# Peptides against a protein of PDB entry 6RGO, part 243

Target 1, 392 residues: chain A of PDB entry 6RGO
Amino acid sequence: MALKLLGFNQDATCFSVISSNKGVTIYNCDPFGKCFELEKSTSNDEELDFLVEMLFSTSLIAVVDKTIGASKRKKLKIVNTKRKATICELTFPHEIMDVIMNRKIICVVLKSDQIFVYDISCMKLLRTIDVRGEKLKSTSKFRNSEAVGDIGVRVSLSTDNNSILCYSSYSKSDKENAPLNDIVVFDALKCIQINVLPAVHQSNIVCIACSPDGMLMATASEKGTIIRVFKTIDTENDEPILVNEFRRGSRPSRISEMKFNHDNTLLACVGESDTIHIFALPVTTTEADANEDDTLQQSSHSLSSSINGLQYISKGLANRFGKIIVSKIPTQSQQRHVAYIKIPENAKYRIGFPKDTTNTIHICGEDGNYLVYSIPRNEVGPCTLVKSNTFD

## One batch from the design tools (peptide; made by RFdiffusion4, then SolubleMPNN)

Design b2_p20_3_s1 (from b2_p20_3, 9 letters changed)
Fold by OpenDDE base, seed 1:
Structure b2_p20_3_s1 (fold): chain B 392 residues (1-392), chain A 20 residues (1-20)
Amino acid sequence: as target 1 above (392 residues)
Amino acid sequence: SEEEQKKLEELLKEAEKELA
């Protein structure tokens, strides 16, 4: 059967798929099995397309039917899965491209490059973010972006109650063809812009991940060769703090998804390549609880490669237009993956990190495989398969 | 509507219990 993956929920306890014959199915990861099914609204052999965002393992889902007609593609339904009932329906002026939520906020991304921010408790609109409107103040010409294909506004939301929203924005270049290579950090609850990271890549950003706590974000461009990790809120001398620069590979390959684990020690990425890459983040020792004396001299030669190369973004490469280009970390200081999973080249995969097991990753494929892997911590190498299930 | 709001509040209250 043709399967299309919708992805994991926030805590990787469930994942959603579209089956060409059945409609939307939500699977529980443990115990593995179907927990919800949304039947097709139409008996037609039309290719099914849906957005489904689930609030953790709860009975609350947001659903967009994208299968038939421009009208359905503009409708967001809030569904109680236990009652199999639509609670409310919102209609948007443009096609819905993405939906993301946490316990407080729903963000709806439109094809118009607008982000609608809602309070989930009442479905009240808190803010409309017009990512184009900030650009249009400088350049009046509606680009007939007819053939702007897969390049749109990307979003990620923290899974905590702080509700830190990271989104891609157009660079303030007078060039008609400004890339989506800026990041805005936004407090979705207060509706305040917290930070702006200019030109984090040279090309359009195609993938963003926010950490669960909203303190970190990862970004990847269309090239997908370099992943950058930044602090979201903290700045140094009004400049963005680059925490890590990871090399996924030497060959260009699209990254479709990135996720942090729940303790911010790992970043995983998946995409069009035959490999899921897992990177280790440096543990920021918060200096606080250094008090307890326990003398266990385990000389773990932590390869604390002291990247003492905090390459201060030296003020010097202010391009003639005052744009801070994130200086390339020297290619020698770019960290590679610490772990990997090989996947079939012809199958799209999605990733999730379970909350209770920081060294475990859940993956699911359009090949009908749900797989649980253990991540090695002491060596660079392949992940170990712990559990496998199949779905249809 | 007020009925949709009540159903949403019920759904969230169910979800909060499922998340506790």
Scores: peptide ipSAE 0.386, ipTM 0.910, DockQ to the pose 0.855
Fold by OpenDDE base, seed 3:
Structure b2_p20_3_s1 (fold): chain B 392 residues (1-392), chain A 20 residues (1-20)
Amino acid sequence: as target 1 above (392 residues)
Amino acid sequence: SEEEQKKLEELLKEAEKELA
């Protein structure tokens, strides 16, 4: 059967899939099994397409039917899975491209490059962010909306209550073809812009991940060769906003998803390649706990020496040329993965990190495999398969 | 609607209990 993966929920306790014959199915990860099914409303042999965003392991889901007709692609349904009932329906002016949520906020991304931010508790619109309108205020040239190829606004939301929203924006370059290579950091609760990271890649950003706490974000371009990790907030201490640069590979390959683990020690990425890559993040030791355990210092020194090669161009040059956030990091200082998983060629996979086990990763494939891997701690190498299940 | 709002509040209250 043709499966299409929708992904894991925020804590990787559930994942959702589209089955061509059944409709949407949500699986529980442990114990493994079906927890919800949305039956296909139509007997037509049309290829099913849905967006489903689940609020953790709860009975609340947001659903968009993208299969049939331009009207359904503009409708967001909030569904109670226990009651199998639609609670409310919202209609948008344009096709829905993405839906993300946490305990406080729902963000709806439209094909128009608009982001609608809602309070989940009452479905009240808090903000409309117009990424194109912001560009049009800076650049007088109307680009026809129809020429939006496969490159749209990308978003990620923190899973915590701080509700830090990161989204891709158009660079302020006078060039007609300004790429989506800026990042905006937005407080979705207060509806304020916190930060802007200009030109974080040379090409369009196609993948963004926010950390669970909203303190870090990861970005990848359409090249997918380099992943950059940034602090979301400018620290007063002139600390570098760019905290890591990882090399996934030398060949271009689209990254479809990135995830941080719960404690911000690991970043995983998946996409069109035969390999899931897992990168170690330097633990930002807050200075407070540095007093007791002398023994862990030796491993941290090797990572810190690679970061010291991040010559931030001094404040004096930044003031004259704008915030040059991306100095050319020497290719030699680019960290590789610490762990990897080989996946079948041409199988799309999704990834999730469970909350309770920081060295475990959940993956699921359009091949019908749900797999749990253990991540090696002390060596660079393959992850070990711990559990496997199949679904249809 | 008021009925949709009440159903949403009930769903969120159920969700909060499942997340506790």
Scores: peptide ipSAE 0.380, ipTM 0.907, DockQ to the pose 0.819
Fold by OpenDDE base, seed 4:
Structure b2_p20_3_s1 (fold): chain B 392 residues (1-392), chain A 20 residues (1-20)
Amino acid sequence: as target 1 above (392 residues)
Amino acid sequence: SEEEQKKLEELLKEAEKELA
């Protein structure tokens, strides 16, 4: 059967799939099994397309049926999975491209490059962000959606109550075809823009991940060769703080998903390549417990690679066009993966980090495999398969 | 509607208990 992966929930306790014959199925990861099924409403052999966003392991899901006609693609349903009932339905002016949620908010991304931010508690609209309209009132025709079908606004949301929303925005270039290469950091609860990271890549951003606490973001462009990690809120001299630059590979390959683990020590990426890459992040030692005296000289050779925060050395070549030249980290200082998983080249995979096991990753494939891997701590190498299940 | 709002509040209250 043709499977299409929708992805893991926020804590990787569940994942969602589309089965061509069954409709939407949600699986529990541990114990492994079906927890919800949404039956196919149509007897036709039409290719099923859905968006499903689940609130952790709860009975609250947001569903968009994208299978049939322009009208259904504009409807968001809030569903109680235990009752198998639609609680409310929202209709949007444009096709829904993405839905993301946490305990406080739902964000709905439209094909119009608009983001609708809702309070989940009452489904009240808090803000409409117009990513095009924040660019000058240029009568920028809707990107003719025919040729560039896959480049739209990308979003990621913190899973905590801070509700930090990161989204891709259009650069201030006078060119009609400005890339989506800026990042905006937005407090989704207060509806305030916190930060703007200009020109974080040379091409459109196609993947964003926010850390669970909203303090970090990862970005990848269409090239998918370099992943950049930034602080979201903190700035240095009003400039964005680049924490890490990772090299996935030398060959261009699309990254479809990135995720941080729950303690911000690991970043995983997956896409069109035969390899899931896992990168180590510097542990930000919060200076909290300075006080307790105890002298135990355990020579933990912490490889404190002093990743001196690569300050954006704005070398003062203010060339006339105020492009913050993201100082290319020299290719030699680009960090590689610390761990990897080999996957079938023709199978799309999704990734998730469970909350309770920071060195474990969940993956699922359109090949019908759900796999749990252990991530090596002290060695660069392959992850070890711990558990496997199959689904249809 | 008021009925949809009540059903949403019930669903969220169930979800909060499942997340506690």
Scores: peptide ipSAE 0.390, ipTM 0.911, DockQ to the pose 0.783
Fold by OpenDDE base, seed 2:
Structure b2_p20_3_s1 (fold): chain B 392 residues (1-392), chain A 20 residues (1-20)
Amino acid sequence: as target 1 above (392 residues)
Amino acid sequence: SEEEQKKLEELLKEAEKELA
């Protein structure tokens, strides 16, 4: 059967899939099993397409029926899964491209490059963000880039209550074809822009991940060769702080998803390649717990010395146009993965990090595999398969 | 509607208990 992955929830306790025969199914990860099913409303042999965003392991889901011809692609439904009932329905002026949520906020991304920010408690609109801004309103004929259906505004939301929203924005180039290579950091609760990271890649950003606490952000371009990690809020001399630059590979390959673990020590990425890559982030030693075990300090010192070397090279060459060219970390200082998972070629996978086990990753595939891997701590190598389940 | 709002508040109150 053709499966389409919708992904994991915020804490990787559940994942959602589309089955061509059944509709939307939500699986619980532990104990593994089907916890919800939304039957397809149409008998048509149309390829089912949905957005489903689940609020953690709760009975609250947001659903968009994106199926071609369904005329529902502009409708967001809030559904109680226990009651199998639609609680409310919102209709948007444009097709919904993405939906993200946490305990406080729902963000709805439209094909118009607008982000609608809602208070989840009352479904009140807090903000409409127009990512195209005022200047592009005049000449943007809808890019009849119906053909390049994959370049749009990307968003990520912190899973905490701080509700830090990171989104891709168009660079301030007077070119009609400005890339989506800027990042805006936005406080979704206060409805204020916190930070702007200009030109974080040379090409369009196609993947963004915010850390659970909203303090870090990972970005990847359409090339998918380099992943950059930035601080979201903190700046140094009004310049963006680049924490890490990771090399996924030398060959171009799209990254479809990135996730931080819950303690911000790991970043995973998945996409069109046969490999899930896991990168180690520097542990920010808060000064307080300096007392205990001496053995972990040796590994942290080697990482900290590499970070201090990174700060000295971060002389942003402000080019003639005042664009902070994120100093290309010398290719020799680009970090590689610390761990990896091999996945079947042409199988789409999704990733999630469970909250309680920082060295465990959940993955699921359109091949019908749900897999739990252990991440090696002290060696660079493959992850170890701990648990496997199948779904249909 | 007021009924939708009440159902949403109930759903959120159930969700808060599931997240506690």
Scores: peptide ipSAE 0.375, ipTM 0.906, DockQ to the pose 0.775

Design b2_p20_3_s2 (from b2_p20_3, 8 letters changed)
Fold by OpenDDE base, seed 5:
Structure b2_p20_3_s2 (fold): chain B 392 residues (1-392), chain A 20 residues (1-20)
Amino acid sequence: as target 1 above (392 residues)
Amino acid sequence: SEKKEKELKELLEEAEKELE
């Protein structure tokens, strides 16, 4: 049967799939099993397409029927899975491209490059962000959306209550074909722009991941060869802080999904390649206010891997034309993966990190495999398969 | 609708308990 993956929830406790015969199915990861099914409303052999965004393990889901020819591609349904009932329905002026949520906010991305931000508690509209309208204020010409295939606004939302929204925006270049290669960082609760990262790639951004706490973001372009990690809020001398630059590979390959683990120590990426890559992030010591007291001397031999942090003071060559060129980390300082998973060629996989086990990754495939891997801590190498299940 | 907001609130209170 043809399966289509929708993805994991925020904490990888559940994942959703489309079965051609059954419709939308949600699986629980542990214990593994089917927890919800939305039956196919039509007997037609049409290829089903849906957006399903889950709110953790709760009975709240957001659903969009994206099936070709369906009049429902402009409708967002908020559904209670326990009651099998629609709580509310919203209709948009354009097709829905993406839906993301946390405990406070729902963001709806339209084909018009608009982002609608809602308070989830009442479904009140807080803000409409018009990414094209901002471009039109900076550039005299409408980009005809029809000519540029699969490239729209990309978004990611922090899973915490701070609700940090990262989205791709158009560079202020006077060129008719300005790429979607800027990132805007937005407080979705206060509806305030916090930061703008200009020209983070040379081509359009096709994948964004925000960390659970909203403090980091990862970006990948259409080339998918380089992944960049930035601080979201913090700046040095009004310039964006590039934390890491990772090399996925030498060959171009689309990245479909990236995720941070819950402690911001790992970044995983998946896409059209036969390999899931896992990268190690430097442990940002959050200065937790060390309240003084209990000196339990657990002599954890910190393997002082003296990563000589060559502070590449990227001399921002402020070229006379005000183009902040994101200081390229030298190609020699581009880090490789620390771990990997081999997957079937051309298999679509999704990834998730469970909250309680920061060195475990959940993956699921359109081949009907749900797999749990252990990530090696001390050596660069393959992940170890811990558990496998199948679904249909 | 008060009924809608009540049902949303009950589901959000379930999501807040998954943080504990």
Scores: peptide ipSAE 0.490, ipTM 0.931, DockQ to the pose 0.459
Fold by OpenDDE base, seed 4:
Structure b2_p20_3_s2 (fold): chain B 392 residues (1-392), chain A 20 residues (1-20)
Amino acid sequence: as target 1 above (392 residues)
Amino acid sequence: SEKKEKELKELLEEAEKELE
């Protein structure tokens, strides 16, 4: 059967799949098993396409049927899975491209480069974000949808109640083909723009991840060779703070998904390559517990790695003043993965980090494999398979 | 409207208990 992955929920306790014969199935990760099925509405041999976003382990899902006709692709259903009932239906002016949620907010991304932000508690519209802005509406050449169907506004939402929304935006270049290479950080609750990170890549951003607490974001371009991690809110002298620059590989390869673990110590990425990469983030030492008098002169050899600031002037990071944001991280000192998982080249995989086990990663494939891996702490190497299940 | 908001609130209260 052809499987299509929809992904994990926010805490990786569940994942959603489309089965060509059954429709949408939601699996629980532990204990492994089916927790919900949404039957296909049509007997036709049409390829099933859905968006499904689940609110943690709850009975609340958002569903978009993309299978048939331009009208269904514009409808969002909020469904109670336990009651098998639609709570409400929303209709949009354009096709729905993505849906993300947390306990406070639903964001709906349209093919028109609009983001609709809703209060989940009442489904009231809080904000419509027009990423093109009013000035670019006149050149509504919808990029002819055939050739470059995969370049649109990308979004990520913090899983906490602060509801930090990160989205890709068009650079202010007067060029008709401005890339989606800016990031906007938005408080989705207050409906306020917090920050703008200009020109974070040279090409369109195709993947964004926000940390669970909303304090970090990861970005990848169409090239997928470099992943950049930024602070979302904090700035140094009104300039974006680049925390990390990771090298996934030397060959271009699309990144389809990135995720932080729950303590912001790891970033995973998956895509068209045969490898899931896991990167270590610097532990933000919260200064809190410095009070206890424990006199152990462990010579913290501060490996002040004199990162000889070969200010690799990445010509791609122009600040708001056209100054190149000099990556404080030299291109030669681009950190590689600390861990990896090999996957089949022809199988799409999705990733999730469970809340309670920061060194564990959940993955699922269109090959029908659900796999749990342990991430090595002290060694650079392969992850260890801990649990495996199959689904159809 | 009220019935919808009540049902949404019940499901959100389930999601808040998963934080405790």
Scores: peptide ipSAE 0.506, ipTM 0.933, DockQ to the pose 0.461
Fold by OpenDDE base, seed 3:
Structure b2_p20_3_s2 (fold): chain B 392 residues (1-392), chain A 20 residues (1-20)
Amino acid sequence: as target 1 above (392 residues)
Amino acid sequence: SEKKEKELKELLEEAEKELE
């Protein structure tokens, strides 16, 4: 059967799939099994397409039916899975491209490059962000760009209650064809812009991940060869916003998803390649616990020596010219993966990190495999398969 | 409105218990 993956929930306790025969099915990871099924509304042999976002292990889901006609692609349903009932329906002026949520906020991304931010508790609109309108205020020329192809605004939301929203924005360059290569950091609760990172890649950003706590973000461009990790907040101590640069590979390949683990020690990426890559992040020791355990310092020194290749362009130059020049990190100082998983070349996979086990990763494939891997701690190498299940 | 907000609050209270 043709399966399409919708992905894991925030804590990787559940994952969602589209089955051509059944509609949307949600699986529980442990114990493995079906927990919800949304039947297809039509008997037609139309290729099913849905957006489904689940709020943790709860009975709250957001659903967009993208299968049938231009009208349904503009409708968001909030559904109670226990009752199999729609709580509310919202209609948007444009097609819904993405939906993300946490316990406080739901964000809806439109094909118009608009982001609608809602308070999830009442579905009250808090903010409309118009990424095109912000560009038009900065650059005099209306692009009559019909959204030509697969390049749109990308978003990620912190899974915590701080509700840090990261989104791609258009560069302020006078070029008519400005890429989506800026990042905006936004407090979704207060509706305040916290930070703007200009020109973080040379091409459009196609993937963003926010850390669970919203303190870090990862970005990848259309090339998918380099992943950059940034602090979301500008720290007073003139610390560099760019904390890591990882090399996924030498060949261009699209990254479809990235995720941090729950303690911000690992970043995983998946996409069109035969390999899931897992990168180690330096532990940001908050200065508070610096007193007691001298033994963990030896592992931090080996990572710090690789960070010394980051030419910290001091904030003083960035403020004067409004361009954070991301200095070209030498190709030799680019960190590689610490772990990997081989996947079938033609199978799309999604990734999730469980809360309780920081060295475990959940993956699921359009091949009908749900797999649990252990991540090696002390060596660079393949992950070990711990559990496997199949679904249809 | 009130029934919807009540049902949303009940579901969000389930999500907060998964943090404890």
Scores: peptide ipSAE 0.489, ipTM 0.929, DockQ to the pose 0.420
Fold by OpenDDE base, seed 1:
Structure b2_p20_3_s2 (fold): chain B 392 residues (1-392), chain A 20 residues (1-20)
Amino acid sequence: as target 1 above (392 residues)
Amino acid sequence: SEKKEKELKELLEEAEKELE
């Protein structure tokens, strides 16, 4: 059967799939099993396409049916899964491209490069963000939407109540063909722009991940060779703070998803490659708790690789247009993965980090595999398979 | 409508308890 993955929820306790014969199925991870099924509204052998976003393990889901015609692709349903009932329906002027939520906010991304921000408690519109801005509306040349592939506005939302929204924006270039290579950090509750990270990649950003606490953001371009991690809120001399650069590989490969674990110690990425990569983030020891005197001489040969964070405050060469391109951290300081998972060739996978086990990763594939892996702490190497289940 | 907001609030209170 053709399966299409929709992804994990925020805490990786559930995942959603499209089955060609059944419609949308939601699986619980532990105990493993079906927890919800959304029946196909039509008997036609049409290829099913849906967006489904869950609110943690709750009965609250957001659903977009993208299968049938342009009108349904513009409708967001908020559904109570326990009652099998639609709480509310919203209709948008354009096709819905993405939906993300937390306990406070729903963000709806449209094909028009608009982000609609809602208070989830009442479904009141808080803000419409127009990523193209008012000036670009006048150039009625819709870039031939056929040739611009899957390149649109990307978003990520913190899973906490702070509701930090990171989104890709068009670089301020007078060129009709400006790349989506800027990032905006936005307080979705207050509806305030907090930060702007200009030109974080040379090409369009295709993947963004926000940390659960909203303090970190990971970005990847169309090349998918380098992942950059930034602070979201903090700046140094009004400049973006680059925390890490990771090298996924030397060969171009699209990254489809990235996730931080709950304690911001790991970043995982998945995409078109046969490998899920897991990177270690430096633990920012907040200096505060260093006072307790516990003398335990455990000669942990911590390979404290003194990642002296040479904050190369690379004075961005202000190119003639005043744009600071984040200078390449020297290739020698680009960290590789600390762990990996091999996946079948051409199988699409999704990733999630459970809350309770910071060294565990959940993955699911369009091959019908749900897999739980243990991440090695002390060694660079493969993850260990702990649990496997199959779904149809 | 008050009924929709009540139902949303009930589900959000379930999501807040999963934090504890």
Scores: peptide ipSAE 0.494, ipTM 0.931, DockQ to the pose 0.454

